# Peptides against a protein of PDB entry 5LHZ, part 49

Target 1, 78 residues: chain A of PDB entry 5LHZ
Amino acid sequence: QLLKSVFVKNVGWATQLTSGAVWVQFNDGSQLVVQAGVSSISYTSPNGQTTRYGENEKLPDYIKQKLQCLSSILLMFS

## One batch from the design tools (peptide; made by RFdiffusion4, then SolubleMPNN)

Design b2_p14_3_s3 (from b2_p14_3, 6 letters changed)
Fold by OpenDDE base, seed 3:
Structure b2_p14_3_s3 (fold): chain B 78 residues (1-78), chain A 14 residues (1-14)
Amino acid sequence: as target 1 above (78 residues)
Amino acid sequence: LVKELLEKVQSFLS
């Protein structure tokens, strides 16, 4: 269930979920979900393929860039 | 919540 969605210029939409997650829908059609209590993150590519990454797993650079963007968004919410 | 998520993201980036 959705709590609140905010528009982020040049990024897309960021939504807080009742599950304790933040869901970012990027303008390029990709999505990123980070959830409290879950040791992995979820990335969905523009074609709809979803991949989960563990904390010790090597991440593609494009994922790191999106995570850095998410970090900036989270700082705005704090 | 935000603090926990922020720490998680930073962990993935380090």
Scores: peptide ipSAE 0.719, ipTM 0.931, DockQ to the pose 0.783
Fold by OpenDDE base, seed 4:
Structure b2_p14_3_s3 (fold): chain B 78 residues (1-78), chain A 14 residues (1-14)
Amino acid sequence: as target 1 above (78 residues)
Amino acid sequence: LVKELLEKVQSFLS
């Protein structure tokens, strides 16, 4: 279930889920899901391919950039 | 929730 969705200028939409996750839908069609209590993050590419990354796993730079963006969004929610 | 998620994201970026 969705709790709240906010439009983020030049980024896309960020949604808080009842599951304890934040779901970001970027303008480029990619998505990130970060969830409390889950040790991995989920990235979905614009073509719909989803990959999960563990905390100690090397991340592609483009995902790091999106995570940094997500960090900024989370600060907005705080 | 936000605090936990921030910590998680920062962990991934560290």
Scores: peptide ipSAE 0.721, ipTM 0.931, DockQ to the pose 0.783
Fold by OpenDDE base, seed 5:
Structure b2_p14_3_s3 (fold): chain B 78 residues (1-78), chain A 14 residues (1-14)
Amino acid sequence: as target 1 above (78 residues)
Amino acid sequence: LVKELLEKVQSFLS
């Protein structure tokens, strides 16, 4: 279930879920999900393909950029 | 929640 959705200028939408996750829907059509208690993160490309990455995996640069953006969003919620 | 998520993201970016 959705708790709250926030519009983020020049980024897209960020939503807090009752599951303890934050879901970001970027303007380019991609998505990130980061969830408390889960050791992986989820990235969905604009074509709908979802990939899960573990903490010790090498991340593509475009994913790192989006994670940095997510970090900034989380800081706004703190 | 936010604190834990921040730590997780930072771990992925480290």
Scores: peptide ipSAE 0.720, ipTM 0.931, DockQ to the pose 0.788
Fold by OpenDDE base, seed 1:
Structure b2_p14_3_s3 (fold): chain B 78 residues (1-78), chain A 14 residues (1-14)
Amino acid sequence: as target 1 above (78 residues)
Amino acid sequence: LVKELLEKVQSFLS
C-alpha cells in the first residue's frame, strides 16, 4: 500500500510504502527499493531483472549513483 | 522511518 508519492525532477518518482519501504522509479526505467528491517536492497533494471544486494557486497557504480540520489531524496523528506 | 532508511543507505555507500 502506498502512503505518498512525490515527483522528483530529473530523477523520477519516489514512493513511501506502508511496509516501511521507499520505492524509487527512475526515469531510465530502473527501480530501487530500500526497506526498514530488511538487510538488503533491491534493484530492478530496465529489462525487469531484479537483484538484491547485501550491505557487505560490492555495488556496481551505477547502483551507488542511484543510492546517492536516493540519499539526497531522503534528506529532503527528513 | 526516514532516519532509519538514510542510515541504511549510508551504510551501503560506506
Scores: peptide ipSAE 0.720, ipTM 0.931, DockQ to the pose 0.792

Design b2_p14_3_s4 (from b2_p14_3, 6 letters changed)
Fold by OpenDDE base, seed 3:
Parts: structure tokens; sequence; C-alpha cells
Structure b2_p14_3_s4 (fold): chain B 78 residues (1-78), chain A 14 residues (1-14)
């Protein structure tokens, strides 16, 4: 279930889930989900393909950029 | 759980 959705200027929408996860829907159509207690993150490309990345994997630069953006959003929620 | 999520994201970027 969804708790709260917040519009983030120049980014898209960020949603807190009852599970404790944060779900970001970026303006480019991609999505990112991060959840406590899960060792991987979920990225969905604009074409709908979902990939899970582990903490020790080499991340594409565009994923790193989106994670940095998510960090800024999380700081706003704190 | 925001702090836990922040720590997780930071670990992915380290």
Amino acid sequence: as target 1 above (78 residues)
Amino acid sequence: QVQALLQKVQSFLS
C-alpha cells in the first residue's frame, strides 16, 4: 500500500510504501525502489525492464546518478 | 526507516 506521494521538482514523484520502501518514478519514465531488509535495489527502465542490483555489483553511471538523487529525497523525508 | 534506507543507498554508492 501507498502512504504518501510527494512531487519532486525536476525529478518526478517519490512515494513511501507501508512496507518501508521508497519508490521513485522519474520524469524519464524510469523507476527506482529501495527497501530496508532487502540486499538489492530495483531499477525499472522506461521500456519496463526491471533489473535488481546487489550492493557489490558495478552500477551503470545513470543508476548512480539516480541513487544520488534518491539520497537527496531521503534527506528531505528525515 | 528513512535512516536505514539512506545508509543502504550510501553503501551502494561507496
Scores: peptide ipSAE 0.708, ipTM 0.931, DockQ to the pose 0.779
Fold by OpenDDE base, seed 5:
Structure b2_p14_3_s4 (fold): chain B 78 residues (1-78), chain A 14 residues (1-14)
Amino acid sequence: as target 1 above (78 residues)
Amino acid sequence: QVQALLQKVQSFLS
């Protein structure tokens, strides 16, 4: 279930879920899902391919950039 | 929730 969706200029949409997750839909068509209590994050590429990453895995730079963006969004709501 | 998520994201970026 969706709680709230917020439009973020030059980024896309960020949605809070009742599950405790945040779902970001970026303008380039990619998506990130981060959920409390889950040790991995989910990235979906524009073509729809989904990959899960653990905390100790090496992340592609483009993923790190999007996570940094998500961090900024989360700080705004803290 | 937000604080927990923030900590998680920061862990991935560390």
Scores: peptide ipSAE 0.708, ipTM 0.930, DockQ to the pose 0.789
Fold by OpenDDE base, seed 2:
Structure b2_p14_3_s4 (fold): chain B 78 residues (1-78), chain A 14 residues (1-14)
Amino acid sequence: as target 1 above (78 residues)
Amino acid sequence: QVQALLQKVQSFLS
């Protein structure tokens, strides 16, 4: 279930889910899901490939950039 | 929830 979706300029859409997750749909067609209580994050590339990353895993720079963006978005929700 | 998510994201970025 969706709690709230917000449009983020130059980024895309960010949605809070009742599950405790935040789901970001980026303008480039990629997606990122971060959920409370889950140790991994989910990234879906524009081609639809989904990859889960662990907390101690070295991330590609483009993922880090999106996570940094997500951090800023989360502050908007606080 | 948001604070927990922020901490999680920070952990991934550290």
Scores: peptide ipSAE 0.708, ipTM 0.931, DockQ to the pose 0.815
Fold by OpenDDE base, seed 1:
Parts: sequence; C-alpha cells; structure tokens
Structure b2_p14_3_s4 (fold): chain B 78 residues (1-78), chain A 14 residues (1-14)
Amino acid sequence: as target 1 above (78 residues)
Amino acid sequence: QVQALLQKVQSFLS
C-alpha cells in the first residue's frame, strides 16, 4: 500500500510504502526497494530480473550510483 | 522512518 509518491526530476518516481519501504522507479525502467527492518535491498533491472543484496555484499557500481541517488531523495524527505 | 532508511542506505555505501 502506498503512502506517498513524489516525482523526482531526471530520476523517476519515489514512493513511500506502508511497509516502511521506499520504492524508486527509475526512468531507465529499473527499480530499487529499501525497507526498514529488512537487511537486504532489492534491485530490479529493466528486464524485470530482481536481485537482492546484503549489507556486506559488494555492489555493482551502477547499484551504488542508484543508492546514492536514493540517499539524496531520502534527504529531501527528511 | 526516513532516517532509518537513510542510515541503511549509507551503510550499504560505506
């Protein structure tokens, strides 16, 4: 269930979920979900493949970039 | 919960 969705210029949409997650839908068709109380994050590629990453796992650079973007978005929400 | 999420993301990037 959605709480609030915001449009982020040149990024896409960011949505707060009642689950305590933030869901970002990027313009490139990829998606990122970060959820409170869950030790992993999920990335969905444009082709629909979802990968979960643990907090101590080495991340691909493109994931790091998207996480940094998400961090900036979260700062705007705070 | 934004702060918790921010901390989580920062943890992943650290």
Scores: peptide ipSAE 0.708, ipTM 0.930, DockQ to the pose 0.790

Design b2_p14_4_s1 (from b2_p14_4 with L2Q H7L R9K)
Fold by OpenDDE base, seed 1:
Structure b2_p14_4_s1 (fold): chain B 78 residues (1-78), chain A 14 residues (1-14)
Amino acid sequence: as target 1 above (78 residues)
Amino acid sequence: SQIEKLLEKVQSFL
């Protein structure tokens, strides 16, 4: 279930789920899911390929950039 | 809050 969906200019949509996750749908067609209680994050590329990254893994720069964006969004919501 | 927990988690990946 969705708690709240917000439009973020030049980014896409950010949705807070009742599960405790945040789901970002970026304008480039990629997606990012970060969920409380789960040690990994989920990234889905525009072609639909999903990859999970653990907290000790080195992330590709393009994913770090999206996480930085998400961080800014979360700060705004808090 | 839930958002604060998520924020901390996201930041830990950076």
Scores: peptide ipSAE 0.722, ipTM 0.932, DockQ to the pose 0.839
Fold by OpenDDE base, seed 2:
Structure b2_p14_4_s1 (fold): chain B 78 residues (1-78), chain A 14 residues (1-14)
Amino acid sequence: as target 1 above (78 residues)
Amino acid sequence: SQIEKLLEKVQSFL
């Protein structure tokens, strides 16, 4: 269930889910899902491949960049 | 809040 969706210029769409998660759909076709209380994050590449990363894993730089973007979005919601 | 918890979670990965 979707709670609220916001358009972010030059980024894509960010949606708050009733589950408490945030779902970002980037312009390049990739996606991120982050949920409080869950120790992993979910990244989906433009080709549809989904990978979950744990807190102690080394992240690819391109994912870190997207997480930094998500951080900025979350700050706007707070 | 839930958003603040999400923010802390995201920042823990950076």
Scores: peptide ipSAE 0.723, ipTM 0.932, DockQ to the pose 0.908
Fold by OpenDDE base, seed 5:
Structure b2_p14_4_s1 (fold): chain B 78 residues (1-78), chain A 14 residues (1-14)
Amino acid sequence: as target 1 above (78 residues)
Amino acid sequence: SQIEKLLEKVQSFL
């Protein structure tokens, strides 16, 4: 369930879930889900394909950019 | 906090 959703200018929507996860829906149609206590992150491409990345994996640059954006969002909420 | 835990996790991927 949703705890709260925030519109982020030039990014999209960021939602905190009751599960403890944060879900970002980017304007380009991609999505990112990060959950504390889980060793992976979830990225969904605009075509709907979801990929999980482990903490020791090399990430594509475009995903790192989105994670950096998420980091900025989280800092705003802290 | 939960947000701080998430921030730590995200930063570990960067």
Scores: peptide ipSAE 0.723, ipTM 0.932, DockQ to the pose 0.910
Fold by OpenDDE base, seed 3:
Structure b2_p14_4_s1 (fold): chain B 78 residues (1-78), chain A 14 residues (1-14)
Amino acid sequence: as target 1 above (78 residues)
Amino acid sequence: SQIEKLLEKVQSFL
């Protein structure tokens, strides 16, 4: 269930879920889901392919960039 | 808070 959605200029939409997770839908069609208590993050590419990454896994640069963006969004939520 | 936990998680991946 959706709790709150905010529009982020030049980024997309960020939604807080009742589960406590944050779901970001980027303008390029990709998505990130981050949830507390889960050791991995979920990335969905524009074509709909979903990949989970662990915290000790080397990330593609484009994922790191989106995570950096997400960190900025989370700071706004706090 | 929950948001703070999420922030820490995200930062741990960077």
Scores: peptide ipSAE 0.723, ipTM 0.932, DockQ to the pose 0.830

Design b2_p14_4_s2 (from b2_p14_4, 6 letters changed)
Fold by OpenDDE base, seed 3:
Structure b2_p14_4_s2 (fold): chain B 78 residues (1-78), chain A 14 residues (1-14)
Amino acid sequence: as target 1 above (78 residues)
Amino acid sequence: SQIDALLAKVQSFL
């Protein structure tokens, strides 16, 4: 269930879920889901392939860049 | 807050 959805210029849409997750839909068609209480994050590529990453895994640079963007978004809401 | 927890989590992956 959705709590709030905001448009972020040059990024896409960011949505807070009642589950405690944040869901970002990027302009390039990729998606990130980060949820409170869950030790992994979910990345969906533009072709629809979803991968979960644990907190101790090395991330591809393109995913780190998107997480940096998400960090900036969360800072605006804190 | 929940947002602060999410922020800390995201930062731990960077």
Scores: peptide ipSAE 0.731, ipTM 0.935, DockQ to the pose 0.867
Fold by OpenDDE base, seed 4:
Structure b2_p14_4_s2 (fold): chain B 78 residues (1-78), chain A 14 residues (1-14)
Amino acid sequence: as target 1 above (78 residues)
Amino acid sequence: SQIDALLAKVQSFL
């Protein structure tokens, strides 16, 4: 279930879920889900391929960039 | 807070 969705200019939509997750839908068609209590993150590419990344593995730079963007969004809500 | 926890988690991946 959705708690709230926020439009972020030049980024897309960020949604807070009752599950404790945050879900970002980027303008490029990709998606990112970060869930409280889960040690991995979920990235879905524009073509629909979903990849989970663990906390101990090296991330592609484009994923890091999107996570940095999400970090900035979360800071605005804190 | 939940937001703070999410923020910390995201930052741990960077």
Scores: peptide ipSAE 0.731, ipTM 0.935, DockQ to the pose 0.849
Fold by OpenDDE base, seed 2:
Structure b2_p14_4_s2 (fold): chain B 78 residues (1-78), chain A 14 residues (1-14)
Amino acid sequence: as target 1 above (78 residues)
Amino acid sequence: SQIDALLAKVQSFL
């Protein structure tokens, strides 16, 4: 279930779920899911491929950029 | 809060 959805200009939509996750749907068609209590993050590329990244993995720069954006979004939710 | 936990998690990946 959804708790809150926020439209973020030039980014997309960010949704807080009752599960404890935040789900971002970016304008480029990619998606990012970060879940409380789960050590990995989930990224879905525009082509629909989903990859999970662990906390100690080196991330592609484009993922880091999206996470940086998500960080800013989370501050809006707080 | 839950958001604070998520924020910390995201930052740990950066």
Scores: peptide ipSAE 0.732, ipTM 0.935, DockQ to the pose 0.819
Fold by OpenDDE base, seed 1:
Structure b2_p14_4_s2 (fold): chain B 78 residues (1-78), chain A 14 residues (1-14)
Amino acid sequence: as target 1 above (78 residues)
Amino acid sequence: SQIDALLAKVQSFL
């Protein structure tokens, strides 16, 4: 279930879930899910392929960029 | 807060 969804100009939608996760739907069709209590993050590419990354993995730059964007969004709500 | 926890998690991946 959704707690709140916010539209972020030039980024997409960011949704806080009752599960403790944040779900970002980017304008390019990709998605990112980060959840408290879960050691990995989930990225879904525009073609629907989902990849989970662990906390000790080296991330692709495009993922880091999206995480940095998410960080900025979260700071707005903190 | 949950937001703070999420922020910390995201930053740990960067």
Scores: peptide ipSAE 0.731, ipTM 0.935, DockQ to the pose 0.841

Design b2_p14_4_s3 (from b2_p14_4 with H7L E8Q R9K)
Fold by OpenDDE base, seed 1:
Structure b2_p14_4_s3 (fold): chain B 78 residues (1-78), chain A 14 residues (1-14)
Amino acid sequence: as target 1 above (78 residues)
Amino acid sequence: SLIEKLLQKVQSFL
């Protein structure tokens, strides 16, 4: 269930879910989900393939870039 | 808060 969706210029949409997750839908068609109480993050590529990454895994640079973007968004929401 | 928790989580992956 959705709580709030916010349009972010040059990024896409960021949505807060009742589950305690934030869901970002990027302009390139990829998606990122980060959820409180869950130790992993979820990335979905534009082709629809979903990969979960644990907190101790090395992330691809393109995902780190998207996480950095999300961090900036969250800072703005705080 | 939830946002603070999410922020810390994201930052832990960077």
Scores: peptide ipSAE 0.753, ipTM 0.942, DockQ to the pose 0.847
Fold by OpenDDE base, seed 4:
Structure b2_p14_4_s3 (fold): chain B 78 residues (1-78), chain A 14 residues (1-14)
Amino acid sequence: as target 1 above (78 residues)
Amino acid sequence: SLIEKLLQKVQSFL
C-alpha cells in the first residue's frame, strides 16, 4: 500500500510504502526498493529484470549512482 | 525515524 508519493524532477517518482519501504521509479524505467528491516535492496532494470543485493555485496556503479540519488531523496523526505 | 533508518541503510551500500 502506498503512503506518500513525490515527483522528483529529472529523476522520477519516489513512494513511501506502508511496509516501511521506499520505492523509486526512475525515468529510465529502472526501479529501486529499499525497505527497513530487510538486509537487501532490490533493483529492477528497465526490461523488468529484478536483482537483490546484500549489504556486504559490491554494487555496480550505476546502482551506486541511483542509491546516491535515493539518499538525496530521503533527505528530501526528512 | 523510518527515513533515518532507510538513509542509514542506503549509505551502508555506498
Scores: peptide ipSAE 0.754, ipTM 0.942, DockQ to the pose 0.841
Fold by OpenDDE base, seed 5:
Structure b2_p14_4_s3 (fold): chain B 78 residues (1-78), chain A 14 residues (1-14)
Amino acid sequence: as target 1 above (78 residues)
Amino acid sequence: SLIEKLLQKVQSFL
């Protein structure tokens, strides 16, 4: 379930889920889901393909950029 | 807090 959803200028939408996850829907159509207590992150490409990345994996630069953006969003709410 | 946990997790991937 959705707990809170906020519009983030020049980014898209960021939503907190009751599961303890944050879900970001980027303007380019991609998505990130990050959940506390889970060792992986979920990235969905604009075409709808979802990939999970483990904490010891090398991430593509474009995903790192989105994670950096998410980090900034989280800091805004801290 | 949840935000702190999420932030720590995200940063671990960067």
Scores: peptide ipSAE 0.754, ipTM 0.942, DockQ to the pose 0.916
Fold by OpenDDE base, seed 3:
Structure b2_p14_4_s3 (fold): chain B 78 residues (1-78), chain A 14 residues (1-14)
Amino acid sequence: as target 1 above (78 residues)
Amino acid sequence: SLIEKLLQKVQSFL
């Protein structure tokens, strides 16, 4: 279930879920889901392929960039 | 808080 969705200019939409996750839908069609208490993150590419990354994995630069963006969004709610 | 937990998690991946 959705709690709240916010529009982020030049980024996309960020939604807080009742599960304790944040779901970002980027303008390029990709998606990122990060949930508290879960050891992995979920990335969905524009073509719909979903990949989960663990804490000890080296992330592609484009994923790091999106996580950096998410970090900035989260800081606005702190 | 939830936001703090999420922020900490995101930063751990960077």
Scores: peptide ipSAE 0.753, ipTM 0.942, DockQ to the pose 0.883

Design b2_p14_4_s4 (from b2_p14_4, 4 letters changed)
Fold by OpenDDE base, seed 5:
Structure b2_p14_4_s4 (fold): chain B 78 residues (1-78), chain A 14 residues (1-14)
Amino acid sequence: as target 1 above (78 residues)
Amino acid sequence: SLIDKLLEKVNSFL
C-alpha cells in the first residue's frame, strides 16, 4: 500500500509504503527498495532484474551512488 | 522515527 509519493527533480519518484519501506523509481528505470527491519536492500535494474544485497556485501559503485542519493532524500524529511 | 531508521539502514550500506 502506498502512503505518499514525492517527485524528486533529476532523480525520479520516492514513495513511502505502509510496510515501512521506501521505494525509489529512478529516471534511468532502475529501482531501490529499502525497508526498516529488513537486513537487505533490493535493487531492480532497468531490464527488470532484481538483486537483494545484504548489509555485509560489497555493492557496485552505481548502486552506492543511488543509495547516496536516497540518503540525501531521507535527510530532507528527517 | 521511520525516516531515521531508513536513513540508518541506507548509510550502513555506504
Scores: peptide ipSAE 0.741, ipTM 0.939, DockQ to the pose 0.841
Fold by OpenDDE base, seed 1:
Structure b2_p14_4_s4 (fold): chain B 78 residues (1-78), chain A 14 residues (1-14)
Amino acid sequence: as target 1 above (78 residues)
Amino acid sequence: SLIDKLLEKVNSFL
C-alpha cells in the first residue's frame, strides 16, 4: 500500500510504502526497493529481472549511482 | 524517523 509518491525531475517517481520501504521507479524502467528492517536491497532491471544485494556485497557502478540518487532524494525529506 | 533509517541503510551500501 502506498503512502506518498513524489515526482523527481529527470529521475522518476519515489514512493513510500506502508511496509516501511521506499520504491523508486526510474525513467529507464529500472526500479529500486529499500526497506527498513531488511538487510538487503532490491534492484529490478528494465527487462524485469530482480536482483537482491546484501549489505556486504560489492555493487555494480550503475546500481551505486542509482543509490546515490536515492540518497539525495531521501536527504530532502529527512 | 523512517526516512533517517532508510537514509542510513542506503548510505551503508555506498
Scores: peptide ipSAE 0.740, ipTM 0.939, DockQ to the pose 0.863
Fold by OpenDDE base, seed 4:
Structure b2_p14_4_s4 (fold): chain B 78 residues (1-78), chain A 14 residues (1-14)
Amino acid sequence: as target 1 above (78 residues)
Amino acid sequence: SLIDKLLEKVNSFL
């Protein structure tokens, strides 16, 4: 279930889920899900392909950029 | 808090 959704200018939407996850829907059609208590993160490309990345895995730069964006969003929520 | 935990997690990937 959805708890709270916020619109982020030039980014998209960020939603807090009851599961303890944050779900970001970027304007480019990609998505990012990060959940407390889960060691991996989930990235969905615009074409709908989903990839999970482990905490010790090297990430593509474009994923890091989106995580940086998410970090900024989370700071707004804190 | 949950947000703090999420923030910590996100930052650990950076």
Scores: peptide ipSAE 0.739, ipTM 0.939, DockQ to the pose 0.845
Fold by OpenDDE base, seed 3:
Structure b2_p14_4_s4 (fold): chain B 78 residues (1-78), chain A 14 residues (1-14)
Amino acid sequence: as target 1 above (78 residues)
Amino acid sequence: SLIDKLLEKVNSFL
């Protein structure tokens, strides 16, 4: 379930879920889900393809950039 | 806190 959604200028929407996850819907149509207690992250491309990445996997630069953005968002809530 | 846990996780992937 959804707890709260926040509009982030020039990024999209960030939503906190009751599961302990944060769900970011980017303006380019991609999505990122990071959940506490889960060792992987979930990325959904604009075409709807979802990929999970583990802790030791090398990430594409475009995903790292989105994670950097998410890090900045999370710092605003800390 | 939840935010701290999420932040730690995100940063570990960078």
Scores: peptide ipSAE 0.740, ipTM 0.939, DockQ to the pose 0.873

Design b2_p14_5_s1 (from b2_p14_5, 5 letters changed)
Fold by OpenDDE base, seed 1:
Structure b2_p14_5_s1 (fold): chain B 78 residues (1-78), chain A 14 residues (1-14)
Amino acid sequence: as target 1 above (78 residues)
Amino acid sequence: SLEQQAQQALENLL
């Protein structure tokens, strides 16, 4: 369930979920779901394909770029 | 308000 959505200039929309996770819908149609305390992230490509990455997996550069705004999460996967 | 504060914090995260 959704709590609140906010518009982020040049990024898209970010929504706080009741779970505590943050759901980001980027302008390019991709999506990210991140949550503190969860050692994984969920990425959905513009075509709707969803991939879940664990803390020890190598992330594609384009995902790292999207995570730059979430430094604590980026560090977790570095 | 708390809502405004939370919104700003979220915007700052991204």
Scores: peptide ipSAE 0.026, ipTM 0.525, DockQ to the pose 0.047
Fold by OpenDDE base, seed 4:
Structure b2_p14_5_s1 (fold): chain B 78 residues (1-78), chain A 14 residues (1-14)
Amino acid sequence: as target 1 above (78 residues)
Amino acid sequence: SLEQQAQQALENLL
């Protein structure tokens, strides 16, 4: 379930879930779910395809860029 | 509001 959502200009929406995860819905239609203490992230492309990555996996550059945004978002929700 | 302040703070970080 959702706790609260914050609009981030030029990025999208960030939502804190009751699980502790942060769900970011980017303007380009992609999505990212990250939770502190969890070694994996979930990325959903604009076409709806979801891929889960582990902490030791090589990430595409476009996901790395989105993670940089998410790191700042996580600081706010922490 | 607190929510607006949080939003602005986040925007400044990004």
Scores: peptide ipSAE 0.027, ipTM 0.541, DockQ to the pose 0.036
Fold by OpenDDE base, seed 3:
Parts: C-alpha cells; sequence; structure tokens
Structure b2_p14_5_s1 (fold): chain B 78 residues (1-78), chain A 14 residues (1-14)
C-alpha cells in the first residue's frame, strides 16, 4: 500500500510503501524497489521482467547508475 | 521522511 509519492525531475516518481520500502518508477519505464535494512533490491525492466539482487551479487552498470543518480539527487534535498 | 529513508536505503545498497 502507498503512503506518499514524490516527483523527481528527470528521474521519475518515488513512492513510500507502508512496508517502509521505496518504489521508484523511472522515466524509461524501469522500476526499483529498495528498503533500508534489507540487503536486496528488486529491479523491473521496461518490458516487465523482474530480477532480485542480493548484497553479494554484482549489479549491472545500469542499475548502479540509477542508484547513484537517485542517491545524489536525494542528497541535494537532504 | 521519504527522502531520508530512500537515501539510507540507497546508500546501504551501494
Amino acid sequence: as target 1 above (78 residues)
Amino acid sequence: SLEQQAQQALENLL
């Protein structure tokens, strides 16, 4: 369930879920679900394929870039 | 806040 959604220019929408997770819907149609205290992330490609990555797995560059981009933007508004 | 939670989550995973 949704708590709050925020618009991020040139990124997309980020929504806080009642679970505490953050659901990011990027402009390119991809999605990420991340949560503090959880050592895994869920990535959904624009075509709807979902992959879960653990903390010991190597992330594809495009996922790293999305995380870094989003992190830097959030840091600007902290 | 949403921003704080997202920032912490992202930093933990990077």
Scores: peptide ipSAE 0.075, ipTM 0.603, DockQ to the pose 0.064
Fold by OpenDDE base, seed 2:
Parts: C-alpha cells; structure tokens; sequence
Structure b2_p14_5_s1 (fold): chain B 78 residues (1-78), chain A 14 residues (1-14)
C-alpha cells in the first residue's frame, strides 16, 4: 500500500510504501525501490526488466547517476 | 556511500 507520494521536478515521483520502502518512478520510465535498513536496491528498466543489486555490488553508471541526481536535488531544496 | 546517502535523502523527504 501507498502512504505518501511526492513530485520531484525533473526526476519523477517518489512514493513511500507501508513496508517502509521508497518507490521512485522516473520520467524515463525506469523505477527504483530502496528501503532503510535494506542493503539492496531494485531497479526496473524502461523495458520492464528488474534487477536487484546488493550494497557491495558495483552499480551501473546510469543507476549511480540517478541516485546521485536525487541526492543532489534533495539537498538543494532541503 | 553516495547510494546510501541518496537512499536516506529520499526517505527523509517522504
């Protein structure tokens, strides 16, 4: 279930789930699911393929860029 | 890490 959704300019929508996870729907059609206390993230590409990455796993640059972009934007407006 | 920082920032926003 969904708790809260927020619009992030030039990024997309971020939604907090009742599970505690955060579901990000990017403008390019990709998706990320992250959760505090969980050492992994889930990425879904625009074609619908989902991959789960561990914290010690090297992330593809395009995923890192999405995470860095989000961090930068949130810090800018905090 | 940057990934962890971004993850926490998103969660703090919501």
Amino acid sequence: as target 1 above (78 residues)
Amino acid sequence: SLEQQAQQALENLL
Scores: peptide ipSAE 0.105, ipTM 0.651, DockQ to the pose 0.047

